# Ledger of designs, part 85: peptides against a protein of PDB entry 2N1D

Target 1, 169 residues: chain A of PDB entry 2N1D
Amino acid sequence: EVKVKIPEELKPWLVDDWDLITRQKQLFYLPAKKNVDSILEDYANYKKSRGNTDNKEYAVNEVVAGIKEYFNVMLGTQLLYKFERPQYAEILADHPDAPMSQVYGAPHLLRLFVRIGAMLAYTPLDEKSLALLLNYLHDFLKYLAKNSATLFSASDYEVAPPEYHRKAV

## One batch from the design tools (peptide; made by RFdiffusion4, then SolubleMPNN)

Design b1_p19_5_s4 (from b1_p19_5, 10 letters changed)
Fold by OpenDDE base, seed 5:
Structure b1_p19_5_s4 (fold): chain B 169 residues (1-169), chain A 19 residues (1-19)
Amino acid sequence: as target 1 above (169 residues)
Amino acid sequence: DELEKLKKLAEEIEKEKLK
């Protein structure tokens, strides 16, 4: 099994995120005030500011592009709780051509890393390539943990209206 | 295919690091 280690600082958030939606029947406010695109851009800029070599900068850009693409592919089918399905449908109707990385934010991005390990297990990567990829993914997760106070907040959620509850199946 | 995309990413990263 391919293990993607979630920083200990972020594990409690995954529980809170689940609780807010599943138990408290809240929804993450969309479009996100800080979407996935913005988070990834900030990460890339952060890495550039630390004086990395040209090769490292290129690698960061590729990782950012990969995370973005994988997020956009997986969001609708793998990263949503059942209660969030009607909201997603509304987003698709209102913004059919917009990538979900421009709509959703940090909480949903973090969910990606809970699932990505299992997906990588089915990817025919050699040991060296897999190790390199994991290192970059872990580096990004550390960045999320470092900026957790600004990226993850229960105030970004709101109680779903009664009309929404009737749509949720 | 998300799996192929991840594979491609890993390969590109490896190639760059080998330079």
Scores: peptide ipSAE 0.026, ipTM 0.594, DockQ to the pose 0.071
Fold by OpenDDE base, seed 3:
Structure b1_p19_5_s4 (fold): chain B 169 residues (1-169), chain A 19 residues (1-19)
Amino acid sequence: as target 1 above (169 residues)
Amino acid sequence: DELEKLKKLAEEIEKEKLK
């Protein structure tokens, strides 16, 4: 098992996120005001502004691209709570060709990192590559933690309407 | 089965993009 450590600052948010959706029956407002694409772009720009070498910049871009693609693949099947399924179906119907990284935001992106470790365990990466990847993933998570005040807020959620409850668990 | 297929796809994407 490959462990991706979630910063302690973000762990309470995961609990709040879960509670908002599953217990309070709220939904994250979609499309996100700040989507995953934007978050990743900001991170990449942040890293570039820190004076990385060309090679390191390239690596950051690849990591960002990988996270984006990984998110887009896993969102629908791995990152949603059952209560969110009807919302996801509506998004797919309205925007069938839009990548979910353009629709969803920070909370769902953070959920990816809860699951990504297990996925990496099955990926045939050598020790050096895995270590490098983990370093970048942790670096990105630290970035999320640093910007958590602007990225994670209960105000980004809304109470699901009664008609939604009828079609959701 | 669909879940496993998507997991495999995600793993391949990681292999290609994150290494």
Scores: peptide ipSAE 0.016, ipTM 0.494, DockQ to the pose 0.038
Fold by OpenDDE base, seed 4:
Structure b1_p19_5_s4 (fold): chain B 169 residues (1-169), chain A 19 residues (1-19)
Amino acid sequence: as target 1 above (169 residues)
Amino acid sequence: DELEKLKKLAEEIEKEKLK
């Protein structure tokens, strides 16, 4: 297993996210006010503002692209709680061609990093490549932690309507 | 080369997307 370390500051949020959805029967408001694409763009700009060389900028762009692609691949099948499935189905029906990185936001993006380690264990990456990737993933997670006050909020969730509860049964 | 390693990673991600 490849271990992706979640910053301690973000671990409580994962619990809160789980509680909001599974216990309180709330849903993250979609489309997200700040979607995954925007978060990744902000991260890239943040990294570029630190005086990186052209090569380093390219590396950041590749990391961002990689995270985005992994998110879009895994969201529907790996990152949703059961209660969120009807919402996802509605999103697909309304926006069949939209990547989920344009719909979902920070909480679901964070969930990716809980699952990504197991997925990376089955990739044919050599040890050096894997180490490099892990460093960038941890760097991104550190960025999320640094900006957690603006990225993660229970106010982005809302109680699911009665009609939704019937669909979720 | 760091860039080549990242390109390889991106390629692997793309392969997974196509599955």
Scores: peptide ipSAE 0.022, ipTM 0.526, DockQ to the pose 0.044
Fold by OpenDDE base, seed 1:
Order: C-alpha cells, then structure tokens, then sequence
Structure b1_p19_5_s4 (fold): chain B 169 residues (1-169), chain A 19 residues (1-19)
C-alpha cells in the first residue's frame, strides 16, 4: 500500500464534510463556485511562479493532469456518499459529456486523496518514480492546506429540499 | 480525538461502499 499523508489541518474538514452530508443531510452546491479544474490550474500557476525550471514545470503539469484524470475516473464510483447519488445522477443528465472536474470542487477533490494511495499501488511506476509522484502529491496537499480557508467552507453546502429526500430513500 | 474521528469516517466510507 502507498501511504498518502493528509495534512493535519485538513483532517478535521474530512470529518465535517462527512457530517454535513451523512448526518445533516446537506449537499455540496453544484456546479462548484471553484471547480477542481480551477484549483489545479491555480496550483500549477503557483508552482510556475516560484521560478521552476522547464523540467520542473513539466512535472507539475503532469501531476495536475494525473490528479484530474484520477478524480474524473473515481468520483462517481468511489468518492460519493449514498446521499449524494441522486445529485450525481442529475449532474450526469444535465451534463452528460462534462468531466466531473468541471462540476465538483475542493471537498470532493480532498476525498480523492483519502483513496488514491490504494490506487497508486497498482501503477507500473518504479520506486523512484513513485517517490517523486508522492512528493508532488504531498506538495499539492500542502497547497490545499495553505488555502483551506477559501477552499473549504460549510457555507458551500445547503440543506437538501424535501423532494430530494424522497428520492434519496 | 482526531484519530478516532478519522477511524469513524473510514468505517462510514466502507459502509457506503457496501450499500
């Protein structure tokens, strides 16, 4: 198993996110005000502004692309709680060809990193390449932690309407 | 205790996978 360490600053948010959805029966507002694509773009620009070399810039772009790909593959089947499934179905109906990275935001992206370790264990990457990837993933998580005040907020959730509860039984 | 909360979260996630 590949260990992906979540920053201590973000661990409480994972609990709050779970509580908002499963216990308080709220939904993250979709489409996200700041979607996964924009978050990854901001990170890439942030890294590039730090004076990286061409090779380092390339690596950042590949990491961003990889995170996006993993997110889009895993969102529907691995990252949603049962209560969120009707909402996801509505999104698919309204935007059948849109990648979920353009719809969902930071909370669901963070959920990916709880699960991504197990997925990385199945990659054909050698030990050195995997270590490098992990370094970038941890760097990205640090970025999320640094910007957590703007990326993670309970105000981005809303109480599901009665009609939603009826179809979420 | 954050560790206990995370443990509970992990358990809930696994339960959701089984539904």
Amino acid sequence: as target 1 above (169 residues)
Amino acid sequence: DELEKLKKLAEEIEKEKLK
Scores: peptide ipSAE 0.026, ipTM 0.528, DockQ to the pose 0.022

Design b1_p19_6_s1
Fold by OpenDDE base, seed 1:
Structure b1_p19_6_s1 (fold): chain B 169 residues (1-169), chain A 19 residues (1-19)
Amino acid sequence: as target 1 above (169 residues)
Amino acid sequence: DEELQQLQQQLQQQQQQLQ
């Protein structure tokens, strides 16, 4: 199994995210004010502004594209808590043709990195390519940690209405 | 989803031990 290390600064947020959903019965406000697409775009622009060569720029774009694809594939089946299932069903009904990277935000994106390691183990990557990918993934996670104050907030969650509770039990 | 939740619970326990 491929190990993707989550920055220590973001681990408390994963716990808070879990607590907000499972214990406090709250839901992340959807569609996200800042969706996954925009977060990845900001990261790419940030990296490009650091004077990257053409080759490095290409690598960043490929990593961003890969993260987006993994997120869109895994969100509905692997990144949601049971309590979030009715909300997801509503999102699919309201946005049937939209990728989930345009709907969900930073908290769910962070959840991806808890699970992505196992998925990477099945990718046909050589050792050097995998090492390079892991370096970029860790770099991206560091970016999230540096911008955590603007990306992760309990105020982005709201208490689910009573009607929702009846659907989620 | 259950595996993710269990992992997060483990992280919570570790944080509580550090306090």
Scores: peptide ipSAE 0.124, ipTM 0.765, DockQ to the pose 0.000; fails the geometry check
Fold by OpenDDE base, seed 3:
Structure b1_p19_6_s1 (fold): chain B 169 residues (1-169), chain A 19 residues (1-19)
Amino acid sequence: as target 1 above (169 residues)
Amino acid sequence: DEELQQLQQQLQQQQQQLQ
């Protein structure tokens, strides 16, 4: 297994996210006010501003592209709780060609890193490339933790209406 | 996903124990 460490600052949010959805029967408001694409773009710009773009093996843009791709592939199949399935179906019906990185936001992006390790274990990356990728993933997670006050908020969730609750449970 | 839920439940229990 490829181990991706979640920052301690973000672990409580994962619990809150789970509680909001599964226990309180709330939904993250979609489309996100700040979607995954925007978060990744901000990260890329942040890294560029610090002059950390000299790595030729894994450039920031490549890492961002990779995270985006993994998110778009995994969102619908691995990152949603049961209660969120009807919402996802509605999104697909209304926007069948939209990448989910343009719809969902920080909470779901954070969920990716709970699961991405298992996916990376099956990638044909050599040890050096995998280590470099993991370093960037951890760097990105640290970025999320640093900006958690602006990225994660319970106010981005809303109580699902009774009609939704009936079709979701 | 159920595995994610289980992980988060474990984290919640740990957090509650620390409070």
Scores: peptide ipSAE 0.072, ipTM 0.736, DockQ to the pose 0.000; fails the geometry check
Fold by OpenDDE base, seed 5:
Structure b1_p19_6_s1 (fold): chain B 169 residues (1-169), chain A 19 residues (1-19)
Amino acid sequence: as target 1 above (169 residues)
Amino acid sequence: DEELQQLQQQLQQQQQQLQ
């Protein structure tokens, strides 16, 4: 497995995210006020504004596109807790062709990086390319950590209604 | 579809470590 290091600042949030959903029976408000697409766009703009050209192996846009693609592929099968399944089903019914990166937000995006390492192990990337990709992924995670106060908040969750509980068995 | 079962277990461990 390829190890993707989650910043220590964000690990507690992953626990809070789990607690909000699994223990407190809350759901992340969908569609997200700031979806994954928007977060990635902000990151891309941030990187471009900084004028950092030190690593030219991967363009910022390519990295963003890659993260988006992985998220959209993995969200439904890898990034949801059991309690979130009915909500996901509703989203699919209402938006069957919409990429989940336009619906979900920062918490689910962060979950991607817990799982993405295992997926990267099966990529045809050579050692050098993989190392460069990992550097960009870690850079993005640092960006998330830097902006964590605006991206991660318990106020983005709400208690699921009783009707939902009956579906979430 | 798979659920985030393995991550949940890992997160529970983190929670215990943080508390």
Scores: peptide ipSAE 0.059, ipTM 0.742, DockQ to the pose 0.000; fails the geometry check
Fold by OpenDDE base, seed 2:
Structure b1_p19_6_s1 (fold): chain B 169 residues (1-169), chain A 19 residues (1-19)
Amino acid sequence: as target 1 above (169 residues)
Amino acid sequence: DEELQQLQQQLQQQQQQLQ
């Protein structure tokens, strides 16, 4: 198994996220005010502004594209708590062709990195390529940690209405 | 789903121990 280390600064948020959804029966407000696409775009722009070469810029773009793809594939099957399933079903019904990276935000994106390690174990990457990818993933996670105050907030969650609670549990 | 929740619970316990 490939281990992706979550920054210690973000681990408490994962716990809070779980608590908000599972214990407090809240839902992340959708569509996200700042969706995954925008977060990744900001990261890419941030890296480009740091004086990267064209080659490095290309690598960042590929990493961003990869994260986006993994997120869109894994969101519905791997990254949701049971309580969030009805909300996801509603999103799919209303927007069947919309990529989830345009709907969901930072909390769900962070959940990706809890699971992505297992997926990377089955990638046909050589050791050097895998190491490079891991470096970029950790770099991105550091970026999330640095901007955590603006990306992660309990105020982005709302108590689910009674009718939702009844159908979800 | 269950695996993610289990991990979060574990993290919660660890967080409490670190405080």
Scores: peptide ipSAE 0.051, ipTM 0.727, DockQ to the pose 0.000

Design b1_p19_6_s2
Fold by OpenDDE base, seed 4:
Structure b1_p19_6_s2 (fold): chain B 169 residues (1-169), chain A 19 residues (1-19)
Amino acid sequence: as target 1 above (169 residues)
Amino acid sequence: DEELRRLQRQQQEEQKKLQ
């Protein structure tokens, strides 16, 4: 198993996120005030501002692109809780061609990293490439942890209206 | 990591409900 360690600071948020949706029947406000694209862009810019070489910059861009791709592929099928499905359907109806990285935000992005290790186990990567990828993934997670106060907030969730509950069978 | 495993199980359980 490929282990992707989630910072301890972010683990409580994953629990709270799950609780807000599944138990408290709330929804993350969409479109996100700060979407995944923006978060990844900020991270890339942050890394570039740290005096990275051209090769390091390229690597960061590739990692960002990879995270975005995985997120966009997995969001609708792997990262949503049952209660969120009607909301997702509405988003697809209104924005059928929009990548979900432009709609969803930090909480859903963080959910990706709960399962990404298992996915990487089946990805044909050599040891060096895998190690490099893991380093960047951990680095990104540390970035999320560092900025957790601005990226993760219960105020970004709202109680689903009664009409939504009727759709969420 | 027991907590991570719990989170993974929670996500998996939700996905099963969608099947």
Scores: peptide ipSAE 0.297, ipTM 0.854, DockQ to the pose 0.000
Fold by OpenDDE base, seed 2:
Order: structure tokens, then C-alpha cells, then sequence
Structure b1_p19_6_s2 (fold): chain B 169 residues (1-169), chain A 19 residues (1-19)
């Protein structure tokens, strides 16, 4: 399998995220105040502002597009906990044509990177392309870690109402 | 990475509950 290393600073967050949802029966506030699209855009702009060449800029855009695509494909079937399913169903009903990258935020995006390595193992990429991709993925994860204070907060979660709890468990 | 594997298992277990 393809190994994607998650920064140590973000691993505890993944545990907290899981705990907030599954044990504390909370929900991430949707639509996200800062959605995946905006996070990726900020990253791309950050990279571009650092004086990248045209070729590097193109590569960043492709990586961003790829992350977005993977997220949108994986969110509904792979990244949600059981407790979040009713919320997801409501989102689909209200916004059937909206990509989930416009609805969900940093915590769910981070969950992607727990699984993305296994998914990449099924993608036919040459060694050089894979190495380049992995470098950008790790770079992006470092960016998330660097900005974790603004991207990850328990205050973005709230206790689900009793009505929700009854239909979710 | 043991911690990563634990997280992966947690996600996987949740998906199994949906099936």
C-alpha cells in the first residue's frame, strides 16, 4: 500500500473528532464555515505566493483538483461515521447537486488522508508521478498542521438534538 | 504506524455498521 504520513499534531485531532461524533453524539456544523474548497484554495494561493514557477503552479492546481475529487467521491461512502448519516441525508436532500467539498470542512477532509493511501494503491501511477503526488500530499498535510488552530476546533461541533439521536443510533 | 492503523480500523468499523 501507499503510505501517507499524517503529522503528529493532527493525529490527536482525528481521535477527538471520532470521539465527538461517536461517543459524545455531536455533529459538525454544516455547512462548514470554511469548506474544503476554500481550504484547498487557500493552500493553492499560499503555494503560489511563494514564488513558484509556472510548472509548479500547474502541479499544485492539479493536486488540489485531485484532492477535491477524491474527497467528493469518498465522503459519502467512506468518510462518515454512522451517527453522521442522517445529517448527510439531509444535506443531499437540500443540496442534491452540490459537491460535498462545498459543504464539509477540515475535519472530514482530514479523514480522507487516513484512507487515501489505500485508494492510491489502486491507481496506476508510475513511480515518479506517485512520488511527486505523495510529496504534495504531505506538503498539504503540513499546511493543515500549521493552520490547525484555525481549521480544527471542537467549537465547530454541537450536541445533536434528541430527535436526531433517536433516528441515528 | 500503529496509531494510523487504529484510526483506519475505527473508520472501517463504522462503515461495516452501515452495511
Amino acid sequence: as target 1 above (169 residues)
Amino acid sequence: DEELRRLQRQQQEEQKKLQ
Scores: peptide ipSAE 0.289, ipTM 0.852, DockQ to the pose 0.000
Fold by OpenDDE base, seed 1:
Structure b1_p19_6_s2 (fold): chain B 169 residues (1-169), chain A 19 residues (1-19)
Amino acid sequence: as target 1 above (169 residues)
Amino acid sequence: DEELRRLQRQQQEEQKKLQ
C-alpha cells in the first residue's frame, strides 16, 4: 500500500467540507475564484523561484501535470458527493469543453489526495520513481497547508436553494 | 491512520449512493 500522509492542519478541513455539503446542504461556489490550474501554477512557480536545477524544474512540471490529469479524470466520478451532482451537471452544460481543473478549487483538489495513494499502488512505477513522486506529493500538500488560510474557507460555500434540494435528494 | 481511513470511508459511502 502506498501511503500519502495528509497534513494534520488539512484533515479537519476535509471533515468540514463533507459536513458543509452533505449535512448542511451547502455548495461550493463555482466557478472557483481560484481554480485547480491556478493553484498548481502557483506551486510550480513557488518551487522554481527557490533555485531548483533544470532537472528539478522538469520534475515539478511533470508532477503538476500528473496531479491535474488525475483530478480531471476523477472529479466527476470519484470526488463528488451525491448532493453535488446537480451542480456538476449544470457545470457540464455551461462549460462542456472546459477541464474541471479550470472550474473547481482547493477543497475538491484536496479530496483527491484522500484516494491517490490507493491509485498509485496500481501504477507501474519503479521504487525510485514512486519515492520521488511521493516526496513531491507530500511537498505539495505541505504547500496547501501553508496557504490554507487563503485556499480553504467556509465562506466559499453557500446554502443551496430549495429548488436545488428537490433535484439532489 | 484511522482518521484518513474514516475520510476514505466517507467518500466511498457517497459513491455507493450514486450506484
Scores: peptide ipSAE 0.287, ipTM 0.849, DockQ to the pose 0.000
Fold by OpenDDE base, seed 5:
Structure b1_p19_6_s2 (fold): chain B 169 residues (1-169), chain A 19 residues (1-19)
Amino acid sequence: as target 1 above (169 residues)
Amino acid sequence: DEELRRLQRQQQEEQKKLQ
């Protein structure tokens, strides 16, 4: 299994996220005020603003595209807690053609990195490519940690209404 | 990383509840 190291600052948030949803029966406000697409775009722009060469910019763009693709594939089947399923169903009904990276935000994106290591273990990448990818993933996670105060907040969650509880069998 | 394993297990358990 491929190990993806999550910054220590973000691990407690993952627990809080889980607690807010599963124990406190809250939902992340959707559509996100800052969706995954926007977060990835900001990261890419941040990297470009640091005076990177064209080759480095290209690599960052590819990594961003990869993260987006993995998120869109994994969100509905791997990253949601049971309590979030009715909300997800409503999102699919309201936005049938929209990728989930345009709807969900930082908390769900961070959940991806809990699982991505195991997923990459089954991806046919050579050793050099895998090492390079891991470096970029860790760099992105550091970016999330650096901006955690604006990206991760319990105020982005709200208590689900009684009607929702009835649907969340 | 014991904490990471716990988080992974939490996610996996939630997925099992869906099936």
Scores: peptide ipSAE 0.285, ipTM 0.853, DockQ to the pose 0.000

Design b1_p19_6_s3
Fold by OpenDDE base, seed 4:
Structure b1_p19_6_s3 (fold): chain B 169 residues (1-169), chain A 19 residues (1-19)
Amino acid sequence: as target 1 above (169 residues)
Amino acid sequence: DEEEKRRQQRELEEQQKKL
């Protein structure tokens, strides 16, 4: 299995996110005020502002594109708690052609990195390419940790209404 | 596949709980 280390600074958030959804029966507000697309764009711009060469900029763009693709593929099948399934069904009905990276935000994006390691294990990448990818993924995670105060907040969640509970439980 | 989705969701929940 490919190991993707979650920064220690972000692990408490994963627990809080889990608690908000599964124990407190809250839902992340959708569509996200700051969606995955915008987060990835901000990261790319951040990397550009650090004086990267053209080659490094290209690599960052490819990594961003890859993260986006993996997120859009995995969100509906691997990144949702059971309690979130009715919400996801509603999103699909209301936004049938929208990629989920335009709907969901930072918490769900962070969940991707909990699951992505297993997927990368089956990706036909040579050792050097995989190492490079992992370095970028860890770099991105460090970026999320650095900006965690603005990206992760319990105020982005809300208590699900009673009628929702009947669908979810 | 709904069964696979349920399995994956359980795995996610278990992983998050152990963090």
Scores: peptide ipSAE 0.143, ipTM 0.795, DockQ to the pose 0.000
Fold by OpenDDE base, seed 1:
Structure b1_p19_6_s3 (fold): chain B 169 residues (1-169), chain A 19 residues (1-19)
Amino acid sequence: as target 1 above (169 residues)
Amino acid sequence: DEEEKRRQQRELEEQQKKL
């Protein structure tokens, strides 16, 4: 099994995110003010500004594309709590052709990294490629940790209305 | 598969509780 370590700074957020949704019955505001596409773009630009070689820039772009693809595939099936299902259905109805990376934001993106390790274990990657990918994933997670104050906030959640509770419970 | 989705969802919730 491929292990992806979550930075210690972000582990408490995952708990808070779960608590906000499942216990406090709140929902992350959608569409996100800063969506996954934007976060990944900022990361790519950040890496570019660090003076990477052309080869490294290409690798970063490939990793960003990969993360986006994994997110879009896994969001609807693996990254949502039960309470979020009605909201997801509404999003699909309102944005039928939009990738979820354009709708959801940092909290859901972080959830991806809790589950991505199991997916990578079954991908046909050689040892060198896998090691490189893992390095970039950890690098990206460190980036999220460094920017956690702007990316993760309980103020991005709101209490679901009573009508929503009837649909979700 | 809806059952698979529910299983994966429960696994996510359980993992989050253990963090």
Scores: peptide ipSAE 0.152, ipTM 0.798, DockQ to the pose 0.000; fails the geometry check
Fold by OpenDDE base, seed 3:
Structure b1_p19_6_s3 (fold): chain B 169 residues (1-169), chain A 19 residues (1-19)
Amino acid sequence: as target 1 above (169 residues)
Amino acid sequence: DEEEKRRQQRELEEQQKKL
């Protein structure tokens, strides 16, 4: 199994995220004030600002594109808690053609990295390509950790109304 | 597949609990 290490700084957030949703019955406010697309764009720009070569820029862009694709594929099937399903259904109904990377934000993006390792295990990548990808994924996670104060906040969640609770039961 | 979705959700929840 491909192991993607989550930075220690972000592990408590994953727990808080789970607690907010599952135990406190809150929902992440959608659409996100800072969606996955923007986070990835900021990361790409950050990497480019550090004097990367053209080849490295290409690699960053490919990684960003890959993360986006994985997120959009996995969000609806693997990255949601049961309590979030009605919210997701509403999003699909209102925006059926919108990629979820334009709707969801950092918390759900972080959840991707909890699950992506299993997906990568079944991806036909050579050892060198996989190692390179993992390096970028870990680099991106480190970026998320460095910017966690601006990306992860309990204030981005809100208590679900009673009407929602009825849908989620 | 709804059953698969439920399985994935449970796995996600269990993973978060262990963190």
Scores: peptide ipSAE 0.147, ipTM 0.796, DockQ to the pose 0.000
Fold by OpenDDE base, seed 5:
Structure b1_p19_6_s3 (fold): chain B 169 residues (1-169), chain A 19 residues (1-19)
Amino acid sequence: as target 1 above (169 residues)
Amino acid sequence: DEEEKRRQQRELEEQQKKL
């Protein structure tokens, strides 16, 4: 598999996220206050504000588009815990045509990078292109780590109601 | 398809536990 290095600062959050959902039976509030689209847009703007050339700006936009696409493809099948499935079903019913990047937020986006390596292993990229992509993904992860205090918070979760517990099997 | 989703969900949970 392709290895995507997760910053050490963000690994504890992944554990907390898992604990909130699976053990404490909480749900991330949806639609997210700051969705994946907004996070990616902020990242792109951040990179542009650093005085990048046109070529660098183009590359960042391509990476953002790629991350968004991977997230939208993988969210429903690979990025949800079992307890979150009823919530996802409700989201699909209420927003059938909306990409999940407009609904979900930072915690689920971070989960993408735990799983994306396996998907990249089957992507037809040459070694040079793959290395460049990995560099950009790492750069984005560093951005998430830098802004982790505002992007990741247990206060964005809430205890699921009893009715939800019955539906969650 | 549904079974595959369940498998992937379990894999995610197992991977998260290892972090």
Scores: peptide ipSAE 0.133, ipTM 0.787, DockQ to the pose 0.000

